# Designs tried in a protein design run: peptides against a protein of PDB entry 5JXT. Part 242

Target 1, 319 residues: chain A of PDB entry 5JXT
Amino acid sequence: SLLPKKEINVYIGMSEMQVKWYQKILEKDIDAVNGAGGKRESKTRLLNIVMQLRKCCNHPYLFEGAEPGPPYTTDEHLIYNAGKMVVLDKLLKRIQKQGSRVLIFSQMSRLLDILEDYCVFRGYKYCRIDGSTAHEDRIAAIDEYNKPGSDKFIFLLTTRAGGLGINLTTADIVILYDSDWNPQADLQAMDRAHRIGQTKQVVVYRFVTDNAIEEKVLERAAQKLRLDQLVIQQGRAQVAAKAAANKDELLSMIQHGAEKVFQTKGAFGTMAEKGSQLDDDDIDAILQAGETRTKELNARYEKLGIDDLQKFTSESAYE

## One batch from the design tools (peptide; made by RFdiffusion4, then SolubleMPNN)

Design b2_p27_3_s1
Fold by OpenDDE base, seed 2:
Structure b2_p27_3_s1 (fold): chain B 319 residues (1-319), chain A 27 residues (1-27)
Amino acid sequence: as target 1 above (319 residues)
Amino acid sequence: EEEEEEERRRREELEERERERREQKKA
């Protein structure tokens, strides 16, 4: 029988570079962030701020002129300049030592480019699929990953491309490097490894930048998922109101953690204490704290009824 | 046989493109 998947939110502090870029994004649009633009602020402007903040949470090198150089070289700076990369780098060593294989999902193909550079730099053998990958190349990459005795450790996927019905049960670990606005897309990604033919316990690590917009993206996705479940259970198919995030919700998401980001000199959390020098005990502590916060988050939404959850509905900004 | 040879060629071409991308990033 297929074992239930274990899902853990991994809460990760920003690097010093991420904090500086996060501040710069907020400062550039400070009037919109403070709500001073009033009714005149376009939803499009707020959505753009949200997207820039999510890019920052993923990696600062997603911005032009962020990468240190010349010379432009792939080195340890690719890792220590992003909190998610620091945790990923330690976690992948553990996963490999356990004889596991891993799917890494992101919304951003440009983040997969950074992850390719990382894989090459660390000597990890990988496959890649995104939205631009030809159908034939997609089949070839899947077959190369799934072949008996495959030396490909990592599969890099965009969440939407990975959602297209493929079987990757030769992996037992799933890393969601970021979250989709639609929680069903993330579930579909997890279900590439968590499917008939899986023989191992599937573990899903969802990376979440702590004290940043990604906590609110996660909360909103969890609310929507719970609403969808309750609507299905109650037979109320009509209540799947794709309500696009309103301006006030987007503003509240942008404002979340902004004050603490402006007050912070340097990195956040474990990144401030240890930087890139995380050991195995630090990773265990991060995972244990994440498991606790994940249980607390789930318990919060399990108590909410449909009427409470309906206040939080949003459409994907990517449709 | 022809499908397996075509699948092998597609894998070899993918590995070559991955190698070329790695070489271009090292240059």
Scores: peptide ipSAE 0.017, ipTM 0.608, DockQ to the pose 0.035
Fold by OpenDDE base, seed 4:
Order: structure tokens, then sequence, then C-alpha cells
Structure b2_p27_3_s1 (fold): chain B 319 residues (1-319), chain A 27 residues (1-27)
């Protein structure tokens, strides 16, 4: 029988470089961030800020002029300049040692480019599929990954490309490097490994930048997923949840952790203490803390009814 | 038979493209 998947949110501090870039993004649009634009602030402007903040949470090299160079060389700076890369680098070593194989999902094809450079730098054999990959090249990559005795350790996928019904049950670990606004897209990604034919315990690691916009993206996705489940259970298919964040919700999401980011000199959390020098005990501590916070998050939404979940703004999550 | 040979060629071309990308990133 297929074992239930284990899902763990992995809460990760920003690197010093991420903090600096996160500050710059907020400062560029400070009037919008402070709500000074009021009713005149465009939803498009707020969505653009959200998109830039999510890029920063993934990797600062997603911005022009952020990458150190010339010369543009892949080195340890690719890892230590992004909190998610520091955790990923340690986690992949553990995953490999245990004889597991891993799917890494992102919303951003440009992040997969960085992950390819990382794979080359670390000597990890990988496959890649994104939205631009030809159908034939997708089949070839899947077959190369799934073949008996495949030496391909990592599969890099955009979440949307992974949603295409492909079977990757030869992997037992799933890393969601970032989250989709639609929790169903992430579930569809997990279902590539968590499907009939899987023989191992599937573990899903969801990376979440701590004290940043990604916590609010996760909360909103969890809320939506619970609402969708309750609507299905109650047969109330007509309750089209107001699926799109309003301006005030977007503003609240942008403001989340912003004050602490402005006050921060250096990195956040374990990144401030150890930077790239995380050991196995630090990773265990991060995973245990993540497992606890994941249980707390789920327990919060399990107690809510449909009417509560429909009124539940990102602010009411803390009352 | 023709489909299996075409799948083999597609795998070989993908491995070659992956090798070329790795060589370009090491240069």
Amino acid sequence: as target 1 above (319 residues)
Amino acid sequence: EEEEEEERRRREELEERERERREQKKA
C-alpha cells in the first residue's frame, strides 16, 4: 500500500545579501509599503512588489547586478548568498547518503538555472524540465531519470511542468523550493512521487523564508486548501472562494516582517549565527522546528469552519 | 522497433546537450 506522505515546512532565514536586497525592494516602493498610496495604489504595483520579494526569498541572483562578477564564476557564493541554498546543500548531502532521489520544484525557471549551476558545481547528476522544454525532451528526461540504475540524483522541475501527470515514483523526496499561490499545484507536484508504484516513504520539504512574505503565501495557500476541502465535503460547490487577494491582503503580506527586515543588520536566524557553516545538528534543529510549526499551522486551519475561512484575512491568523 | 530507436536517439541527444551545457558552464 502507498504510505501517507510526510510534509514538513522548512523555515529558513535570509542571508545577509537577501536582507539587503529585500530592504532595497521595500525602499524602492516605500510609499506603497507604508499604505500611503491608499485607495489610489494599484493592485498591479502591489503584485509586482510581491513578485520581487518572492524572487529575493528564492535567490538574490535573480536580480540584475546582484551576481558577483566579472569574472562570473560559480563558487560557494552561489550557496551562502541564499538561505534556501545553504539548507538545500546540506539536505541534499543527507538525502544522497540515505540512498534517496529528489525532485526539486520551483515556480521560477530562472531559479532552475541557478540550481543547474549548483548541481554542476557540486557534481550532482540531474535532469531538468520546465515550461519551455519540448515534449520529446520531457519524455527523454523522465525516462533517463526513471531508468533502472539511473545515476541521475536530482530532477529539477517547474511546478507547472511537474503538474503534467508524469510519473516520478523513482524519487522519494520532494523539495518545494518555493510555493504556488494555488495549493493544488503543489499537491500535483507531490503526486509525481507520491503515486501508485512508490515503494518508499515520500517526504516533502517545503522551503519557506522565515520573517518574510513567503510565510503569508503559505498561510493563504493552507487556508485555501482547507476551504476547498470543506466545500467539497459539504457539497457547496457554488461557494467560489474570493480566490484573488485584495489590495489590503497584498499590503498586509508585503508588510509582514518588513519592520524586522529594516532593523536587521546581517542575516536572519541560523544564517546569522552560522551562515554557510551549518552542521548536521543545525539541520536537524531546523527540521524539528519546521515539523512543530507545520503541525501548529495545520491545527489552526483544522478548527475553522467555512464561514471562518472565508472571513479569515492574514491578520486573523494570530488572534 | 522504430519508436524504441527514436526514443534512444532522443536520450542520446539529451545527454549530448546536457554535456555541452556542462562544458560551457565549466569554461
Scores: peptide ipSAE 0.018, ipTM 0.588, DockQ to the pose 0.036
Fold by OpenDDE base, seed 5:
Formats: C-alpha cells, structure tokens, sequence
Structure b2_p27_3_s1 (fold): chain B 319 residues (1-319), chain A 27 residues (1-27)
C-alpha cells in the first residue's frame, strides 16, 4: 500500500547577499512598493517586482553581475550566498547517508543551471529535465535515473516539465526549491515520487524564504488548494477563484517583510547566527520549526469556509 | 537488443550534451 506523503515547509532565512539584493529590488520601485502609484500603478509593474523578489529568494546569482568574478569559479560562495543552498547542502548529505534518492523541483530553469554547478562541485551524480529538453532526452534521463542500481542520486526538474505524468518512484525525497502559484502544479510534481510503485515513505520538503514574499505565495497557494478541496467536497459550482492576484493582493505580498528587510544589515535568523556553518542540530531545529508552522498553516485554512477562503484576508499580514 | 542499443545511444547523447554544456560554462 502507498504510505501517505509527509509534507514539511522549511522556512529559511535570507543570506546577507539576498537581503542586499532584496533591498535593491524594493528601492528601485519604492513608489510602487509604498502604493504611491495608487490606481495608476500597472499590474504588470507589480508582477515584475514579484518576479524579481522570487528570483532573489531562490538565488542572487539569477541577477546579472551578482556572481563574484572574474574568474567565474564554482566554490563555497555558490552555497553561502543563498539560504536555500545552505539548507539544501546539509539536507542532501543527510538524505544520501540514509540511502534515499531525491527529486529537486524549481519553477526556474536558470536555478537548475546553478543546481547543476552545485551538483558538479559536490560530486553528486544527477539527471536533468526542463521545458527545453527534447522528448527522447527526457525518456533517456528518466530511464537512466530509474534503472536498477542507478548511481544517479539527484533528479533536477522544472515543476512544469515534471508534471508530464512521468514515474520517478525510485526517489523517496522531494524538494520543492520554490513554489508554484498553482498548488496543483506542486502536487503533480510530488506525485512523480508519491505514486503506485513507491515502496518508501515519501517526504516532501518545501523551501520557503522566511520574512519574504514566498510566505505570501505559500499562503495564497494553501488558501487556493483548500478552496478547491471544499468546492469538490460540497459539489458547489466552481467559483473559479480568480487565478491571478489583483493589484492590492500583489502590493500586500510585496510589502510583506519589506520593513524588516530594510532595517536588516546582515542575514536573517539562523543564517545570521550560523551562516554556512549550520550543524545537524541547527537543521533539526529548522525542520522541527517548519513542521510546527506547517501544522499551524494547515489548521488555519482547515477552519475556514468557502466564503472566507474567497476573501483575501489582509488581517493575517499584521499578526 | 535493438531497443536496449537505442536506449544506450540516447543515454550517451544526453551525457555528451550535458558535458558540452558544462564545458561552455568553463570557457
């Protein structure tokens, strides 16, 4: 029988470099961030800010001129300049020691490029699939990963490319390096490992940058998922929750944590305290805190009715 | 046999493309 998947949100502080880039993104469009554009502010401008902030949460090297060089060399800076990479680097060592195999999903093919450089640097054997991968190359990569006795530890996938009904039940760990706006895309990614033929307990780690826009992306995705579940259960006509955030929602998401980011001179949380020197106890603490916050997040939305879930409650932004 | 050879060729071609892409990043 297929065991239920365990899902844990892993809340990760920004590195000092991420804080500096996050500040620069907000400062560049400060009038839009402060809502000074009012009704005249374009939804496109706000969506562009959201996209840049999400890039920053993933890795600062997604920006031109962020990578240190010349010479451009892969080194420990690739890890310590992104909070998610610091946590990933420790988790992958643990996962490998357990004899597990891992799928890593991202929305960004350019982040997979960074993860490849990381895999080479750490000596991790991997496969890759993204939106540009030819059909035959996708089959070859899947077969190479799934073959009996495969030495491929990691599969790197874009969430959309992984959504194509492929079977990856030879992996038991899923890392969502970032989240889709559509929670169904992330579920479809998890279902590559959590499917008939899986013999192990599937564990899903969802990386979420703490005190940043990604918390609001996650909250919105959780709200939408619960609404979709309740609509199915109650047989109500799909009030198509307008899939696209409105301007006020986008502005609220951009403003979330912005004040604290501007006040911060260094890194956040465990990244400020330990930086790249996270130990096994620090990782256990992050995972335990994440498990608690995941239960709290789920419990918040489980209590809400359809009418409450259709309202973007801005009140949860100030608590 | 033919399907296994075609699968092997597709794996070798994928490994070569991955290698070429890594070499282009080092240049």
Amino acid sequence: as target 1 above (319 residues)
Amino acid sequence: EEEEEEERRRREELEERERERREQKKA
Scores: peptide ipSAE 0.016, ipTM 0.557, DockQ to the pose 0.036; fails the geometry check
Fold by OpenDDE base, seed 1:
Parts: C-alpha cells; structure tokens; sequence
Structure b2_p27_3_s1 (fold): chain B 319 residues (1-319), chain A 27 residues (1-27)
C-alpha cells in the first residue's frame, strides 16, 4: 500500500540581503503598508507589494540590480544571500547521501533559472519543466528523469506545470520552495511523487520564510484547505468563501513581521547565528522545529468551524 | 480563482519583462 506522505513546513530566516531588500520594498510603499491610503489604496497596489515581498522571500536576485556584478559570476553568494538556498544546499546533500531523488517546485520560473545556475554550480544533474516548456520537451524531460538508472538527481518544476497529471514516482522527496495561493495546486504537485507506483515514504518539505509574508500565505492556504474540506463534508456548496483576499487581509499580510524587519540589523534566526555555516545538527533542529510548528498549525485549523474559517484572524499578526 | 489568475498573469508579465531586461543587459 502507498504510505501516507509526511509534510513538514521548514521555517527559514531571511539573509541579511533579504532583510535589506524586504525593508526597501516596505519603505517604497510605506503609506500603503501603514494603511494611510485608506479607501484610496487599490487592491492592485497591495497585490503588487505582496508579490515583491514573496520574490524577496524566494531570492533577492529576482530584483534588478540585486545580483553583484559585473562580472556576473555564479558563486557562493548565490547561496548565502538567500536563507532558502542555504537550507536547500544542506538538505540536498543529505537527500543525495540517502539515495533519494527530489522534485523542487516553485511558482516562479525566474527562481528556476537561479536553481539551474545553482545546480550547475554544485554539479547536480537536473531536469526542468515550466509553463513555457513544449509538450514534446516535457515528455522527453519526464522520460529522462524516470528512466531506470537515471543520473538526474533533481527535477525543477513550476507548481502549475508539475500539476498536469505527470508521474514522477521515481522521486521520493518533494521540496515546495514557495507556496501557491491555492493549496490544491501544491497538493497536485505533491501527488506527482505520492501516487500509485511509489515504493518509498514520500516526504514533502515546504519552505516558509519566518517572520515574513510567507507565514500568512501559508496560514491562509491552510485555512482555505480546511474550509474546502468542511464545505464538502457539510454539503454547504453556497459557502464558497470568496477565495480572493480583501484589502484588509492583504494589508494584514504585508504588515506581518514588518516592524521586526525594520528593527533588524543583519539576518534573521538561524541565518543570523550560522548563516552559510549551517551543519547537519542545525538542519535537524530546523526540521524538528518545523515538524512541531506544522502540527500546531494543523491543530489550530482542525478545531475551527466554517464560520471561524470565514473570518480572517488578524490576531495571529501579533503572536 | 480570479485573483489567482490575476496574480499568475501579473507574475508571467513580470517574468517576461525581467527576462527582456536580462537579455538587454547581456547585449
């Protein structure tokens, strides 16, 4: 029988460079961040801030003029300038030593470009598919990855491109480098490895930037998933919660961790303490803390009814 | 759904513009 997948949120501090860029994004639109725009603040402007903050959580080199150069060279700076890359770099070494193979999903094709540069720099053999990949090239990449004795360790995918019914059961590890607003898109991505034909325990690592907007993206996705489950169970099809975040929800998400980010000089959490010098014990501690916080998050939403899940809980912004 | 599609479109447009800018900087 297929073993249940193990899902772990991996909470990761921002690098010093990410903190500086996160501050710069908030400062650029400080009136919107403070809610001073009131009714005049467009939902579009708030969505743009959210998108820039999510880019920052992924990698600062997604911004123009962030990458050091000229010359533009791939080096250790590609790793230490993003908290997720520091954790990824250590985690991939462990995964490879275990004889596992890994799917890495992102929402951003531009992040896959950075991950390709990283794979080349570390000597990891990979496949890639995204939304622009032709159907024939997609089949060829899947077949190359799935072939018996494939030397391809990593498969890089956009979450939406990976959701398209493909079989990747030759991988047993899934890394969600970022999260979709729709938790069903992430589930569909996980189900590429977690399906009939899988012989190993599938483990899913969801990367989440700690004390940043991504915690609120995760909370909202967990809330939506629980609401969808309860609506199905209760037959209350009419309680299709407007899937769209309102302005106040978006503002609350933008404000989450903003004060602490402004007060921070340097990196956050384990990135401040160890940075690129993370060892195997530091990774075990991050994974254990993540497993605990994942259980707590799930237990929080399992107790809520439909009416509570329809309310955006603003109170979690101050805890 | 509509907001996820709008975010997707904006991301795709941003990625395209950022691709064009990187191609212009390599030239």
Amino acid sequence: as target 1 above (319 residues)
Amino acid sequence: EEEEEEERRRREELEERERERREQKKA
Scores: peptide ipSAE 0.016, ipTM 0.514, DockQ to the pose 0.072

Design b2_p27_3_s3
Fold by OpenDDE base, seed 1:
Structure b2_p27_3_s3 (fold): chain B 319 residues (1-319), chain A 27 residues (1-27)
Amino acid sequence: as target 1 above (319 residues)
Amino acid sequence: EEEELKEELEEEEEEEREEERREQKKA
């Protein structure tokens, strides 16, 4: 029998560089962030701010002129300048020591480019598939990864390219480096490892930047997933239509943690205390805290009915 | 609507990647 997958949200503080870039993004559009645009603010402008904040949560080198240089060289700065990379770097060492193999998913192909540079820098053997990968090259990469005795440790995928029905049951660890707005896309990505032919316990680590927009992206995805489940169970197909974020929801997501980000000098949380000096005990503490917060998040939404889930999308904008 | 929001975000991510590729070609 296939074991149930374990999903753990891994809450990660921003690096000092991420905090500076997050502040700079908010400051560029401060009138929109403060809601001063009112009913005249375009949804597109708010979406653009959301995208820039999500890029910052992933890696500051996704912005032009953010990488330190000249000389432009891959070094430890690629890791310590992004909270997710610091945690990833420690977690991958543990995964490798356990004799596990890992799928890493992102929405951003440019983040996969950074992860390739990281893999080369650490000497990790990898495969890659994104939206631009030709069909024949996708087959070749999958076959190379899945072959008996493959030396490929990591598979880098865009979440969409991973959605294409492929079997990657030779991996037992899944890292969602970021989340899709549609929780079904992430489920489809997890189901590449969690299928018939899997012999190990699949563990999914979902990276979430703490005190940032990604917490609200996660909450919205959890609300939607619960709503979709209840709609299917109750046969109420008409309820699914209100799924687009309105302007007030987008504004609330942008505002989440913004005040604390502006007050912060340096990094957040464990990144402020230890930065790149995280040890195995710090990773265990982060994973344990994440497992607790994941259970609490799930328990919050499991108690809500359809009508409550539909109202909570409107009321959580004012807390 | 959510597919539209995702498509809007996708189009914006693709437009931004095209702008960045245009800026990198001008440098």
Scores: peptide ipSAE 0.019, ipTM 0.541, DockQ to the pose 0.048
Fold by OpenDDE base, seed 3:
Structure b2_p27_3_s3 (fold): chain B 319 residues (1-319), chain A 27 residues (1-27)
Amino acid sequence: as target 1 above (319 residues)
Amino acid sequence: EEEELKEELEEEEEEEREEERREQKKA
């Protein structure tokens, strides 16, 4: 029988470079971030800020002129300048040593370009599929990854390309490098490995930048997922408000952690303490803390009714 | 609406990538 997938949110601090770029993004649009635009603030401008902050949470080299050079050479800087890459680099070594194979999903094809450079730099054999990949090349990549005795360790996918009904049950680990606004897109991506024909326990690691917009993206996604589940269970099809985030929701998401980011001189959390020198015990601590926070997050939304879940509660459960 | 938000975000990402490409051509 297929074992239920284990899902763990992995909360990761920003690198020093990410903090600097996160500050720069907020400072560029400080009037919008402070809500000074009021009713005249465009939703588009807030969406752009959200996108830039999400790019920063993924990797600072997604911005023009962020990569150190010339020479533009892939080196350890590709890893230590992004908190998610530091954790990924340690986690992949462990996954490989365990004889597992991994799917890595992102919303951003440009992040997959960085992950390709990383794979080449570390000597990881990989496959890639994104939205631009031709149909024949998709089939070839899937077949090359799924073949018996494949030496391809990593499959890099955009979450959308992963949604296309592909079978990747030859992988048992899923890394969501970022999250979709729609939790169903992420579930569809996970179900590429968590499908009939899987013989191993599927483990899903969802990377979440701590004290940043991605915590609010995750909270909103968890809220929506619970709402969808309750709507299905209660037969209330009309309550599935496909509601795009309103301006006040977007503003609250942008503001989340911003004050602490402005006060921070360096990296966050384990990235400040250890940086690229994370050991196996540090990874175990991050995973254990993530498993705890994941249970707490789920337990928060499981107690809420439909009427509570329809309200975007900015109430951070910092009880 | 979520598709519209995602389309709106993708259109903005394409517009930003076009602006970046226009700035690089002016340098």
Scores: peptide ipSAE 0.019, ipTM 0.522, DockQ to the pose 0.044
Fold by OpenDDE base, seed 4:
Structure b2_p27_3_s3 (fold): chain B 319 residues (1-319), chain A 27 residues (1-27)
Amino acid sequence: as target 1 above (319 residues)
Amino acid sequence: EEEELKEELEEEEEEEREEERREQKKA
């Protein structure tokens, strides 16, 4: 029988470089961030800020001129300049030692480019699929990865490209490096490993930048997923809430953690204490804290009815 | 950069609208 998947949100502090870039993004549009634009602020401008903040949470090298160089050489700086990469690098070593195989999903193809450079630098054998991958090359990559005795450890996928009905049950670990705005896209990604033919316990690690916009992206996605489940269960298909974030929700998401980011010199959380020198105990602590916060997050939404979830803005999560 | 971001956002919004249309056709 297929075992239930275990899902753990992994809350990760920003590196010093991420904090500096996060500050720069907020400072560039400080009037919008402070709500000084009021009714004149465009939804598009707020969406642009949101996307830049999400890029920063993923990796600073997604910005032009962020990579240290010349010379542009892949080195340990690729890892220590992004909190998610520091955790990923330690987690992958553990996963490999366990004889597990891993799917890594992202929304950003340009992040997969960074992950390819990382895989080459660490000597990890990988496959890749994104939106630009030809159909024949997708089949070839899947077949190579799923082959009995395949030496491919990692599969890199964009979440949307991974959504295309593929079977990757030869992997037992899923890493969501970021989250989709649509929680169904992430579920579809998980279901590539968590499907008929899986023989292992599937574990899903969802990376979430702590004290940043990604916490609010996650909260909104969890709310939407719970609402969708309740609407289906109650047969109220017509009450599908207009899922588009309003300007006030986007502004609240952008403002989340911004004050603390402006006050911070250096890195956040475990990244401030240990940086790239995380040990196995630090990883266990991060995973345990993540498992606790995941249970707390789920327990918040499980108690809410449809009417509560429809009124529940990102501000009401703390009342 | 701003154009690529606009295209990515328009693609995400178009895919959300296509999923909504597929769900409405299944109801």
Scores: peptide ipSAE 0.017, ipTM 0.506, DockQ to the pose 0.020
Fold by OpenDDE base, seed 2:
Structure b2_p27_3_s3 (fold): chain B 319 residues (1-319), chain A 27 residues (1-27)
Amino acid sequence: as target 1 above (319 residues)
Amino acid sequence: EEEELKEELEEEEEEEREEERREQKKA
């Protein structure tokens, strides 16, 4: 029988470089961030801020002129300048040592470019599929990854490309490097490894930048997933349609952690304490803290009814 | 609506990638 998947949110502090870029993004549109635009602020402008903040949470080198150079060479700076890369680098070493194989999903094809550079730099064998990958090349990549005795350790995918019904049950680890706004897209990504033919325990690591917009993206996705489950269980198909973030929700998401980001000098959390010098005990602590916070997050939404979930704005009752 | 938010965010991500590609071509 297929074992239930384990899902762990991995809460990761920003690097010093990410904090500096996150501050710059907020400062550029400070009037919008402070809600000074009010009803006149465009939804598009708020969406653009959200996108830039999500880029920053993924990797600062997603911004033009952010990469240190010249010379423009891939080195340890690719890792230590992004909190998610620091955790990924340690986690992949553990995953490889245990004889596992890993799917890494992102919303951003440009982040997959950074992950390719990282794979080359670390000497990891990988496959890649994104939205631009031709059908034939996609088949070839899947077959190369799934072949018996494949030397391919990592499969890099956009979440969209992962949605295409492909079978990757030769992997047992899934890393969601970022989250989709639609939790069903992430579930579909997990289901590439968690299918009939899987013989191992599938473990899903969801990376979440702590004290940043990604916590609110995660909360919203968890809320929706619970709402979708309750709607299906109650046979109330009519309720599912009203889930676009309004301007006030987007603004609240942008504002989340912003004050603390402005007050912070250097990195956040474990990135401030250890930086790139994470050991196996630090990773175990991050994973254990993540497992606890994941259970707490799920327990918040499990108690809510449909009417509560529909009224539940992204205002965390814990702020 | 979330497909709309996802589509809006993906469209904005594509537009930003196009702008960045246009800026990199001007440099």
Scores: peptide ipSAE 0.020, ipTM 0.552, DockQ to the pose 0.046; fails the geometry check

